Peptides against a protein of PDB entry 6IDX. Designs and how they scored, part 47

Target 1, 380 residues: chain A of PDB entry 6IDX
Amino acid sequence: KELAKLSADVTFATEFINMDGIIVLTRLVESGTKLLSHYSEMLAFTLTAFLELMDHGIVSWDMVSITFIKQIAGYVSQPMVDVSILQRSLAILESMVLNSQSLYQKIAEEITVGQLISHLQVSNQEIQTYAIALINALFLKAPEDKRQDMANAFAQKHLRSIILNHVIRGNRPIKTEMAHQLYVLQVLTFNLLEERMMTKMDPNDQAQRDIIFELRRIAFDAESDPSNAPGSGTEKRKAMYTKDYKMLGFTNHINPAMDFTQTPPGMLALDNMLYLAKVHQDTYIRIVLENSSREDKHECPFGRSAIELTKMLCEILQVGELPNEGRNDYHPMFFTHDRAFEELFGICIQLLNKTWKEMRATAEDFNKVMQVVREQITRA

## One batch from the design tools (peptide; aimed at target 1 L98 N99)

Design b2_p18_7_s3 (made by RFdiffusion4, then SolubleMPNN; from b2_p18_7, 10 letters changed)
Fold by OpenDDE base, seed 1:
Structure b2_p18_7_s3 (fold): chain B 380 residues (1-380), chain A 18 residues (1-18)
Amino acid sequence: as target 1 above (380 residues)
Amino acid sequence: SKPLVEKYLVNKKPVKLP
């Protein structure tokens, strides 16, 4: 107990480390010997002292044995552990994962996100916070391949549901520390969109061009069988498509693929448009047709608006940026749906279209409308 | 990208135990 308190002092920590004191603490954990009187309290103070000593950065985290890692991981993976030991073990594992890639690899073999989800199904917000902190550390340190797999896994869908039901919709105030961990998890989840955001469309890729043609088909030819291959169009058919792409509000009416060559938002804008068109077809058709039927200069350019809105949402959500330690702002809606970014886009594009009408905007007012929409989104 | 992750990790303070 006194050691745990004194270990926060850098002068004491330096002297204790010089006496090989940290090695003694690690050996106490490695022994796993439950036969001592007050073992749980002693172990909780040992783990506190170890963490406080390591936080001075005097000793490398790579000094810890595989036996030590397995003991700490055992306290997290076993269901019947003292809350004080569990809390400290989660914090130690977070610090290990953050400070060493070699420790990350070892811990990722010993612990699954599924095991950490069990620590979210409790009334203790401190345990929930440390469990999310460890999930965030594992997510941050994961290789790109494993990060995408982890995000697509059933564990991630289940994690969102558990966070929503047991943390966000809990009958208790969210503390600043928990709000920060939810913010971090949100940022790390949206960083998976970075690849698509930075993927430029290839105007020569037929498969990507077929997506743009499908957007046109859904809007204007909803009764027509998709089996009519777009490729054999007569010159009259090409001229018709140019008119349709103008009515869709693309900047390049002849070759809309050129509008998706800028990164950001690249292909992510096309993904959002296709999601809206397929999942919210009635909303998509309504937005397109209400503007395509106008002969006045007050049509909202849907294609241009969708691209610039996707870019704006990426900027607001800081897609491709690292979490900031000073932030604790999270959006509960991102835990309600598997495709929360595309759903947010679908809400915001309707807001944009409404705001455009209310402002009686023309194409010259585009940037003013986007600024008003940005203010509306950031205040919601 | 890799340099940003390293910068975040260097700046990240461990979760303070109560």
Scores: peptide ipSAE 0.069, ipTM 0.713, DockQ to the pose 0.048
OpenDDE base, seeds 2, 3, 4, 5: peptide ipSAE 0.006, 0.042, 0.062, 0.036; ipTM 0.402, 0.685, 0.690, 0.678

Design b2_p18_7_s4 (made by RFdiffusion4, then SolubleMPNN; from b2_p18_7, 11 letters changed)
Fold by OpenDDE base, seed 1:
Order: structure tokens, then sequence, then C-alpha cells
Structure b2_p18_7_s4 (fold): chain B 380 residues (1-380), chain A 18 residues (1-18)
């Protein structure tokens, strides 16, 4: 207990480390001997002293043994551990993951996000916070391939549901520390969109062009069987498609693929349009047809608007940026749905279309409409 | 204007925890 308190002092820490004191603490954890009277209390203070000593940055985290890591991971993965030991073990694992890629690899083999979800189903918000902090650390330090796998896993969908039900919709006020960890998790989740946001459309890729053609088909040929292969179109069909792409509000009516060559938002804008068209087909058709039937220059260019809205949403959500330590602003909506970004896009494109009508905007007012919509989204 | 984030949260009925 006194060691844990004194370990916060850098002078004491330096002297204790010079006496091989950390090695003694690590060996106490490694021994795992439950035979000592007051073992749980002694262990909790040992783990506290270890954290406080390591936080001075005098000793590398890479000095810890695999046996030590397995003991700490064991305290997190076992269902019946003292809350004080669990809390300190989560914090130690977080610090290990954040400070060492070699420790991340070892910890990622010993624990799963699925095991950490059990620590979110508790009434203790501090335990919930440390569990999310460790999940965030694992997600931040994961290689890109593993991050995508973690996000697609059943564990991530379950994690989102558990956070929504046990943290966000809980009867308790969310503390600043928890709000920060929810913000971090949100940022890390949206950073998975960065690849698509930075992917340029290839105008020569037929599969990508077929998506744009599918957007046209859904909007204008909703009763026509998809069996009409786009490739056999006479010059009259090409002229028809140019009219349809104008009605869809693409900037390049001849080759809409060119509108997706700018990054950001690249292919992510096309993904959002396709999601809207397939999942919210009635909303998509309504938005397109309401603007395509206008001859008064007050038509909202859907294609251009969807691209610039996707870019604006990426900017608002800071896609591709690292989490900031001082921020605690998270959007509860992103925990409600698996495709939360695409759902947000679907809501915001309706808001944009409404705002365009209310402003009686023309194509010259486009940037002004986008500014008003940005203010409406960021105040929401 | 109702906050857009608040509109989406209101339309999901509170799933009672089982």
Amino acid sequence: as target 1 above (380 residues)
Amino acid sequence: SMPLVSLYLKNEPPKKLP
C-alpha cells in the first residue's frame, strides 16, 4: 500500500527501480501463489505500484515476461476476479498494448474482444471504461488486416449492442472518461472507411461502372428486368443515359465515373449512394424523381450533393485522423446500426434535399446550401 | 430542427434488456 503510494513519486521510483524493485513486483505476479493471506489486497497494491512505476517511462515495457503477461491476461479472462485486480489488470494490458507492438502481439493471442465484452455487462462504469480502453488500444495497434477482421466480426456487432444497452442507454450519467473512450472507439471505427474514402474510381473498371448504371436503373427503370445488359446500347441509348445521368445530378453527365476520381471521398460516396438505393429504395427514388421532374433550375443535383455530403461527413467525423485526448464527443447513433455511416448519409441527404428546397436554391447556391447543411448536422 | 442524431435514436423502441 505504501509502495503503491510512493511509486507515484519520480524520485522514489528511480531509486526503487535502481534496486531492482520492479523485478521483485513482476516475480510476485508471476508466482500466481493464491496461498498467501490477504493475497487479493497484496496483489491489487502490487499491480498499482507496478503501473505507477512503469508510468515514469524509466523502464521499457518490453522487459516483462510472457508469464507476467499470461497472469495479467488471466485476471481479465477469468469470470471471478476481485474488481480492484480486474481494474488494474485492464489498465496494465492497455498500457502494454499502447507502449509495445511486441506486447500487443502477445496480448492479442491471450485475450479477445469477446472476453472483454463480459466486463461491459456490469454495473461498474470504471470497469466498463477500462474494458473499452483496452478494446480501443487493441483496435488502434492492430495491423490493418486485423482491424478490418475485428470490425467485421460478430464480436464488434455484439460490442456495439452491449455498449448501446449497458452504457449509452444505462440509467447512469456517462462520466468524462467513458465519454472519451466512446469517442475513441467511434473514431477508430470510422477510420475503417479511410480505404474506401481514398480509393479513386477507375473509369475503365466495368464493375464500378455497372454500379453507376444500377443507380440509374433503380431510379428510372424500377419496373424493367435487369436482363437488359448495358453494353448493347445503340447511340440512342447512350444519349438516353446521358440525360438520365444529368437527371441524377452528376457533374459529368457523359461519364459519371469521373465524379468519383477525386479523393476524398472517392468510392465511399458511390458506396453510400448504392446503399441508399438498395436499402432505402423508396427514399432514393423519391429524392431523384422530385429533382429530375423539375425544369425550373431549382433541381438539387443528387450525384454532386451525395459526393460533397460524403466528403463533408468524413470531415465532420475526422475519418483518417487519430483520436484526440481532450475530446469526449461521441454520437450515440453510431452504436445503433451496423451500417451507421451509410444510415447517417441517408438521413443527411434527405436533410440536404429539404434544405435545398427551403432555400429555393439553384446550382449557383450549392456551396451555400452545403454550408447550411454542415451547420445543421454539427448542431444535431 | 430536431437534432438528426436524436431523431434516429427516438425511432428505435427501447429494447428492454432481456
Scores: peptide ipSAE 0.016, ipTM 0.536, DockQ to the pose 0.011
OpenDDE base, seeds 2, 3, 4, 5: peptide ipSAE 0.014, 0.015, 0.015, 0.015; ipTM 0.495, 0.506, 0.536, 0.499

Design b2_p18_8 (made by RFdiffusion4)
Pose (drawn by RFdiffusion4):
Structure b2_p18_8 (pose): chain A 370 residues (1-223, 234-380), chain P 18 residues (1-18)
Amino acid sequence: KELAKLSADVTFATEFINMDGIIVLTRLVESGTKLLSHYSEMLAFTLTAFLELMDHGIVSWDMVSITFIKQIAGYVSQPMVDVSILQRSLAILESMVLNSQSLYQKIAEEITVGQLISHLQVSNQEIQTYAIALINALFLKAPEDKRQDMANAFAQKHLRSIILNHVIRGNRPIKTEMAHQLYVLQVLTFNLLEERMMTKMDPNDQAQRDIIFELRRIAFDAETEKRKAMYTKDYKMLGFTNHINPAMDFTQTPPGMLALDNMLYLAKVHQDTYIRIVLENSSREDKHECPFGRSAIELTKMLCEILQVGELPNEGRNDYHPMFFTHDRAFEELFGICIQLLNKTWKEMRATAEDFNKVMQVVREQITRA
Amino acid sequence: SEAAIARRRKLQAEAAES
């Protein structure tokens, strides 16, 4: 108890650390008996002292043994133990992950997505905060080539709806540190879109060109003389600036292939809305048609700018858009809503092709004021 | 508590920059 008190003082901490005092603590956790049942209070003070001593930055986090790591991960992976032990255990794992790639790799193997998410279902906001913080730490430290798989795994176990039901709509008001972790989670989530945003289409890749052909087919085949007239104009009546080679329009980065993903999502998941938008504007040979392809690419780019896809998380922000915690595919759903808004605004302005940038500005103002 | 929060936010920011 006294050690937990004094360890926050650097003057004391140095003295204790210079006698390998941290090892006394780690050895106790590694091999001490009945710690959770008979000595939980002692164990809580031990973990408090350990974290306070490590927070002075005198020794590397890489000093910790695999045995110590496993024991701390064990306290998190178990059907919940004492709240004080769990809070400190989650905090120790977060610090290990943020401070070492090696520790991240070992910890990622010792704790499951389901075990972490289950700690969000406790009524204690600090436990919830550290759980989200550990999740954020795993995302921050995951190799670029593993982060997407981790996101899918958390999504399949309902991380989003659990946060919505147990944190955002929970009884306890969200305090500043929890709000910060939600902000960080949202930033990391949006940043999963960044690679596709910056990926150019290969116009010479037939498989990629066939995706555009399929987009056009879904809409034009919903319309016979009129259908033939649409196809004779290649991709003009689908609204692409490059009428003959629309794949070239997807070499603009941002938004790149993310725009294609959004269009395909709208066509497949919301086929009626996609067909309505395209057919209202595919036989219009007055200058008043809203060009779907050009509008979708620019809207995708605009949404990426508004939502700050690619921005790094920082210390100063605690903001988040709560509606993104209400749908597994909220970004794509937002695209669909905004493309309908864009078409409505286009018609309200009796807009022509020359008005394209003006309409996009009005749409930007509409979205950002909402 | 505030010092621990400041350290955690700083580490998260550094991890993101890395």

Design b2_p18_8_s1 (made by RFdiffusion4, then SolubleMPNN; from b2_p18_8, 9 letters changed)
Fold by OpenDDE base, seed 3:
Structure b2_p18_8_s1 (fold): chain B 380 residues (1-380), chain A 18 residues (1-18)
Amino acid sequence: as target 1 above (380 residues)
Amino acid sequence: SDARFRRRRRLMEEAARE
């Protein structure tokens, strides 16, 4: 207990480390000798002292043995571990993952997200916070190929549900530390959109062009009697498609693919449009047809609006930016939907369309409408 | 507790910048 308190002092820590004191603490954990009187209390203070000593940054985290890692991981994976030991063990694992890629690899083999989810189903918000912090550390340090798998996994869907039900909708106020970890999880998840946000459409890629054509088909052909077999004239069809792409509100009516060459938002805007068209088809068709039937210059250009809104949402959500220590703002919607970004887009595009109508906007007012919509989104 | 949390947050940001 005294050692744990003194270990917070940098002068004491330096002297103690120079005496190989930290090695003695690690060996105590490695021994796993439960036969000692007051073992749990002694271990809790040992882990506290170890954390405080390591927090000074004097000793590399790579000094720890595989046996030490396995013991600490064991305290997190075993049922009915003392809460004080569990809390410190989660914190040690978090620090190991953050400070060493080699330790990340070893820990990722010993611990599953599923085991960490069990620690979210408790009433202790400190345990919940450290469990999310470790999940965030594992997510942050995961290789790029594994990050997407972690985000798409059933465990991640289940994780969001558990966080929603046991943390956000819990009977206790969310502390600043928990709010920060929820913010971090949100940022790390939205950063998976960065690749698509920075992917330029290739106007020559037929598969990508077929998606734009599918948007047209869903908007205009879904109600069309199959009897209007697309007539034989290739030129008349091209002219018809140009009209349809104008009605969809693309800037380039001849080649809408050119509208997706700007990064950000690149292909992410097309992904959002396709999601809206497939998952919320009635909403999509309504928005498009309400604006396509107007000849009064008050048409809201859906295609342009969708692209600029996607860009705006990326800016608001800080897609591609690292988590900031001082921030604790998170969106509850992130935990309510599997495709939270696309659902947010679907809400915001309806808000944009409504705001456009209310302002009686024309194409010249586009930037003004977008500014009003930005203010509405950021205040919500 | 608060000082430790702030320090871990710094380490997380530093580790994310590397």
Scores: peptide ipSAE 0.028, ipTM 0.695, DockQ to the pose 0.835
OpenDDE base, seeds 1, 2, 4, 5: peptide ipSAE 0.028, 0.028, 0.028, 0.028; ipTM 0.700, 0.691, 0.689, 0.693; seed 1 fails the geometry check

Design b2_p18_8_s2 (made by RFdiffusion4, then SolubleMPNN; from b2_p18_8, 11 letters changed)
Fold by OpenDDE base, seed 1:
Structure b2_p18_8_s2 (fold): chain B 380 residues (1-380), chain A 18 residues (1-18)
Amino acid sequence: as target 1 above (380 residues)
Amino acid sequence: SEKRFKRRKALMEKAARE
């Protein structure tokens, strides 16, 4: 206990480390011997002292043995561990993951996200915070090839549901530290959109062109069986499609694929439009048809608006940026739906369409409408 | 605890830049 307090002092820490004191602490953990009277209390103080000593940055985290890692991971994976030991073990693992890629690899083999999810179902907000912090550390340090797998594991309805029900909708006020960890989780998840945001549409890719055609079909041929998607349309059909793409509000109504060659938002805008059209079909059709029937120059250009809104949302959410230490703002919607970004887009595009009508906007007012919409989104 | 959380945040930013 006294060692744990003194270990917070840099002078004491330096002297204790010079006496190989940290090695003694690691060996105590490695031994795993539950035979000592007051073992749990002693272990809790040992882990506290170890953390305080390591927080001085005098000793590399790479000094720890595989046996030490396995013992700490064991305290997190076992269901009947003292709360004080669990909390410190989560904190040690987080620090290991953040400080060393080599330790990340070893820890990622010993611990599953599923085991960490179990620690979110407790009433102790400190344990919940350290569990999310470790999840975030693992997500951050995951190699690019595994980030999507981690995101898919986080995209599991289970983690989001547990965070929503046990943390966000909990009977306790969310502390600043928890709010920050929720923010970090949101940022890391939205950063997976960066690839799509920076992907240019290939105007020669038929599969991508078929998506644009599907947007047209859903809007104007809603009762038409998709089996009647005609082959090489006659010149009359091409002219008809040009009119339809104009009514959809594409900037390039001759070749809408060109509107998706700008990055950001690239293909991410098309993904959002397709999601809206398929998942919220009635809303999509209503927005498109309401603007396509107007001859008064007050039509809201859906295609252009969807692209610029996607770009704006990426800017507001700071897609591709690292989580900031000072921020703790998160969107609860992120935890309510699997496709949270696309759902946010669907809400914001309706807001944009409403704002356009309220302002009695024309195409010349486009930038003004987007500014008002930005203010509305950032104040919500 | 606050100092510790701030240090971890700084480590997270560093780790995210690497």
Scores: peptide ipSAE 0.079, ipTM 0.796, DockQ to the pose 0.835
OpenDDE base, seeds 2, 3, 4, 5: peptide ipSAE 0.030, 0.055, 0.062, 0.045; ipTM 0.729, 0.765, 0.777, 0.755; seed 2 fails the geometry check

Design b2_p18_8_s3 (made by RFdiffusion4, then SolubleMPNN; from b2_p18_8, 10 letters changed)
Fold by OpenDDE base, seed 4:
Structure b2_p18_8_s3 (fold): chain B 380 residues (1-380), chain A 18 residues (1-18)
Amino acid sequence: as target 1 above (380 residues)
Amino acid sequence: MEKRQKLRRKRQEEAARA
């Protein structure tokens, strides 16, 4: 107890470290020997002292043994651990992950996000905060190949639902630190969109062109009686497709792939369109057909609108920005759905289409419509 | 506690830049 208090002092910490005091503390954890009266209290103070000493940055976190890591991970994975031990163990794991890639690798083998979910279901907001902070640490230190797995874990209905119901919609005010950790988690989740946002379409990639063709098919062929045999000559097909791409509201009616060569939003816009077309097919078809039947120059160009809206949403959500120490703003909506960005796109494209109609916009008004839509989205 | 939170946030930003 006294050691844990004194360990907050840098002068004491320096002297204690010089006396190999940290090594003694680590060995106490490693031994796991429950033989002492008040072992749990002693362990809690040991972990406090260890954490306070290590937080001075005098000793490398890499000094810890694999046995120590396993013991700490064990305290986080075991259901009947004292809250005081659990808090410190989460804080130690978080610190180990953040300070060392080597320790991250070892910890990522010993703990899963699934195990941390149980610590979100508790009434203790500090435990919840440490659990989210550890998830954030694991996400931040994950190699790029594993970041998508972390995202997929976050996209799991269970984790999102637990954060939403037990943290965000909890019967208690969210503390500033929890709000910050939720913000960080959100930023990290949005940054997964960055790759697609910065991916240019290759106009020569047939698979990517087939997605654009699928958008056309869903919009125009889904209502076509099966009697229009695919046998119209290749030239008539090309001319037909150019008309269809015009009706879809692409800027380049001849080669719509060119509209996706600008980054941002690159391929992310195509992903959003495809998601809308597949998941919200009726909404997609309605939006396209309502505008394709107009000869009055008041057609809302869906393709162009979807691209610019995707770009705008990336700007509003600050996709690709790093987490800022001072921010604590998060959007609860992004915890409600696994494809929350695409769902937001689907809402906003309908808003855009509505706003376009209300304004009686033409192609010349496009930027004005987008500005009005931006204001509507940012005020919501 | 506040010192640790500040240190955490700093380390999170450092980890995000890495």
Scores: peptide ipSAE 0.549, ipTM 0.953, DockQ to the pose 0.945
OpenDDE base, seeds 1, 2, 3, 5: peptide ipSAE 0.548, 0.548, 0.547, 0.547; ipTM 0.953, 0.953, 0.953, 0.953

Design b2_p18_8_s4 (made by RFdiffusion4, then SolubleMPNN; from b2_p18_8, 10 letters changed)
Fold by OpenDDE base, seed 5:
Structure b2_p18_8_s4 (fold): chain B 380 residues (1-380), chain A 18 residues (1-18)
Amino acid sequence: as target 1 above (380 residues)
Amino acid sequence: MEKRFAKRKKLMEEAARE
């Protein structure tokens, strides 16, 4: 107990470390000897002292043995561990993951996200915070190939539901530390959109062109009896499609694929449009048809708006940026939907369309509308 | 323990830059 308190002092820590004190503490953990009276209390203080000592940055985290890692991971994976030990063990694992890629690899073999999820179902917000912090550390240090798998585990309705129900909707105010960890989780998850955001459409890719054609089909052919498909010649059909792409509000109404060659937002904008068209078809059709039926130059160009809105959302959400210290702004909606970004897009595109109408905007007002929409989104 | 979260913020930023 006194050691744990004194270990917070850098002078004491330096002297204690010079006396191989950390090695003694690690060996106590490694021994796993439950034979001592008050073992749990002693272990909790040992882990506290170890953490406080290591937090001075005097000793490399790579000094820890595999046996130590396994013992600490064991305290996190075992259901009957004292809360005080669990909390410190989560904190140690997080620190190990953050400080060493080698330790990350070893820890990722010993623990699962599923085990960490169980620690979110407790009433102790500190344990919850350290559990999310460890998840975030694992996510951050994961190789790119494994990062998507972790995101899919986060996309599992279970983790999000647990965070939503036990953390966000909990009867306790969210502390700054928890809010920060929720922010970090959000940032790390949205950073997976970076690949799509930076993917240029290939105008020659038929499969990608077929998606744009599907957007046209959903907007204009979904209510049309297929019997009236005008069997008119290839040129009339091309001219018809050019008109349809103009009504969809693409900048390049001859070849809409060209609108997706700019990165950001690249293909991510097309993904959002397709999601809206398939999942919120009535909303999509309404937005498109309301603007396509206008001849007053007050039509909102859906295609252009969707692209620029996607870009704006990426900027607002800082897609591709690393989590910043001191930020704690998270969106609860992130935890309510599997496709939170696409759902956010669907809400924001409706807001944009409404704002466009309210402003009686023309194509010349496009940037002004986008500025107003940005302010509305950032204040919500 | 609470003071530790402040120290970790730096570590997370450093770990994210590597």
Scores: peptide ipSAE 0.115, ipTM 0.816, DockQ to the pose 0.761
OpenDDE base, seeds 1, 2, 3, 4: peptide ipSAE 0.088, 0.101, 0.095, 0.031; ipTM 0.787, 0.803, 0.796, 0.625; seeds 1, 2, 4 fail the geometry check

## One batch from the design tools (peptide; aimed at target 1 D55 Q87 R88 L98)

Design b2_p19_1 (made by RFdiffusion4)
Pose (drawn by RFdiffusion4):
Structure b2_p19_1 (pose): chain A 370 residues (1-223, 234-380), chain P 19 residues (1-19)
Amino acid sequence: KELAKLSADVTFATEFINMDGIIVLTRLVESGTKLLSHYSEMLAFTLTAFLELMDHGIVSWDMVSITFIKQIAGYVSQPMVDVSILQRSLAILESMVLNSQSLYQKIAEEITVGQLISHLQVSNQEIQTYAIALINALFLKAPEDKRQDMANAFAQKHLRSIILNHVIRGNRPIKTEMAHQLYVLQVLTFNLLEERMMTKMDPNDQAQRDIIFELRRIAFDAETEKRKAMYTKDYKMLGFTNHINPAMDFTQTPPGMLALDNMLYLAKVHQDTYIRIVLENSSREDKHECPFGRSAIELTKMLCEILQVGELPNEGRNDYHPMFFTHDRAFEELFGICIQLLNKTWKEMRATAEDFNKVMQVVREQITRA
Amino acid sequence: SAALEAARRRAIRRRRADT
């Protein structure tokens, strides 16, 4: 108890650390008996002292043994133990992950997505905060080539709805540190879109060109003389600036292939809305048609700018858009809603092709005021 | 990195406050 008190003082901590005092603590956790059952209070003070001593930055986090790591991960992976032990255990794991790629790799193997998510279902906001913090730490430290798989795994176990039901709509008001973790989670989540945003279409890749052909087919085949007239104009009546080679329009980064993903999502998941938008504007040879392809690409880019896809998380922000915690595919759903808004605003302005940038500005103002 | 340093600072402050 006394060690937990004094270890926050650097003057004391240095003395204790210089006698390998941290090893006394790690050895106790590694091999001490009945710690959770008979000595939980002692164990809580031990973990408090350990974290306080490590927070002085005198020694590397890489000093910790695999045995110590496994024991701490064990306290998190178990059917919940004492709240004080769990809070400090989650905090130790977060610090290990943030401070070492090696520790991240070992910890990622010792804890499951389901175990971490289950700790969000406790009524204690600090436990919830550290659980989200550990999840955020794993995302921050995951190799670029593994982060997407991790997101899918957390999504399949319902991380989003659990956060919505147990944190956002929970009884306890969200305090500043929890709000910060939600902000960080949202930033990391949006940043999963960044690679596709910056990926150019290869116009010479037939498989990619066939995706655009399929987009056009879904809409034009819903319309016979009128259908023929649409196809004679290649992709003009689908609204692409490059009428003959629309794949070239997807070399603009941002938004790149993310725009294509959004269009395909709208066509497949919301086929009626996609067909309505395209057919209302595919036989219009007055200058008043709303160009779908050009509008979708620019809207995708606008949404990426509004939502700050690619921005790094920082210490000063605690903001988040709660509606993104209500749908597994909220970004794509937002695209669909905004493309309908764009078409409504276009008609309200009796807009022509020359008005394209003005309409996009009004749409930007509508979205950002909402 | 700067983002990790910010995360570490926020984690330590949060831990001290909860303690």

Design b2_p19_1_s1 (made by RFdiffusion4, then SolubleMPNN; from b2_p19_1, 14 letters changed)
Fold by OpenDDE base, seed 1:
Structure b2_p19_1_s1 (fold): chain B 380 residues (1-380), chain A 19 residues (1-19)
Amino acid sequence: as target 1 above (380 residues)
Amino acid sequence: SKTIEAQLKQLRKTRRKSL
């Protein structure tokens, strides 16, 4: 206890480290010897002292043995009754992951996100916070090839459902630190959209062109079987498609693929449009047809609006930016849906269409409508 | 990456005041 308190002092820490005192603490953990009187209390103070000593940055985290890592991971992955040891073990693992890529690799072999989920099902908000903080550290430190696996683990209905039911909808007020960890998790999840946001459409890619054609089909030929592959359409069919792409509100009515060559939002806008058209088909068809039947120049250009809205949402959500220490603004919706970004887009595109009508906007008012929509989204 | 690491390190230090 006294050592744990004194370890917060840099002068004491320096002297104790110079005497190999930290090596003694690591060996106590490595031994795993439960035979000591007051073992749990002694271990809790040992782990506290170790954390405080390491926080001075005098010793590299790479000094820790594999045995030490396995013992700490064991306190998190095994059902332990001692909350004090669990809390300190989560904090140590988070620190290891954040300070060393080598330690990340070793910890990622010993612990799964699934094991950390069990620590979210408890009533202790501090344990929940440290568990999410460790998930966030693992997500942040994951190599690019494994980031998608971490995304898929977060996209697992189970983790989202547990966070929603046990943290967000819990009977306890969310503390600022928990709100920050939820924000960080949200930001790290949105950074997976960066690739699609920065992917330009290839106007010559037939598969990507077929998606644009599917958007047209769903809007105007909803009763027609998809088995009518766009065979070599007669000039009348090409002229019809140009009219349909105009009614869809694309800027380039001849080649809508050109509207997706700008990054951001690139292909991410097309992904959102396709999701809306397939998952919320009635909403999509309604938005398109209500504007396609207008001759009064008050038509809302859906295609242009969808692209600019996707870009705006990326800006509001800071896609590709790093989490900020001072922020705690998380969206509960991102824990309710598997495709939360696309669902947010679907809500916001309806808001945009409504706002356009209420303003009696024309194409000249486009930027003004987008500004009003931005203000509505950021105040919600 | 380095900026996030520094940030998360400071947040961790703040949380440890409750340990």
Scores: peptide ipSAE 0.123, ipTM 0.785, DockQ to the pose 0.588
OpenDDE base, seeds 2, 3, 4, 5: peptide ipSAE 0.027, 0.053, 0.112, 0.093; ipTM 0.621, 0.762, 0.774, 0.777; seed 3 fails the geometry check

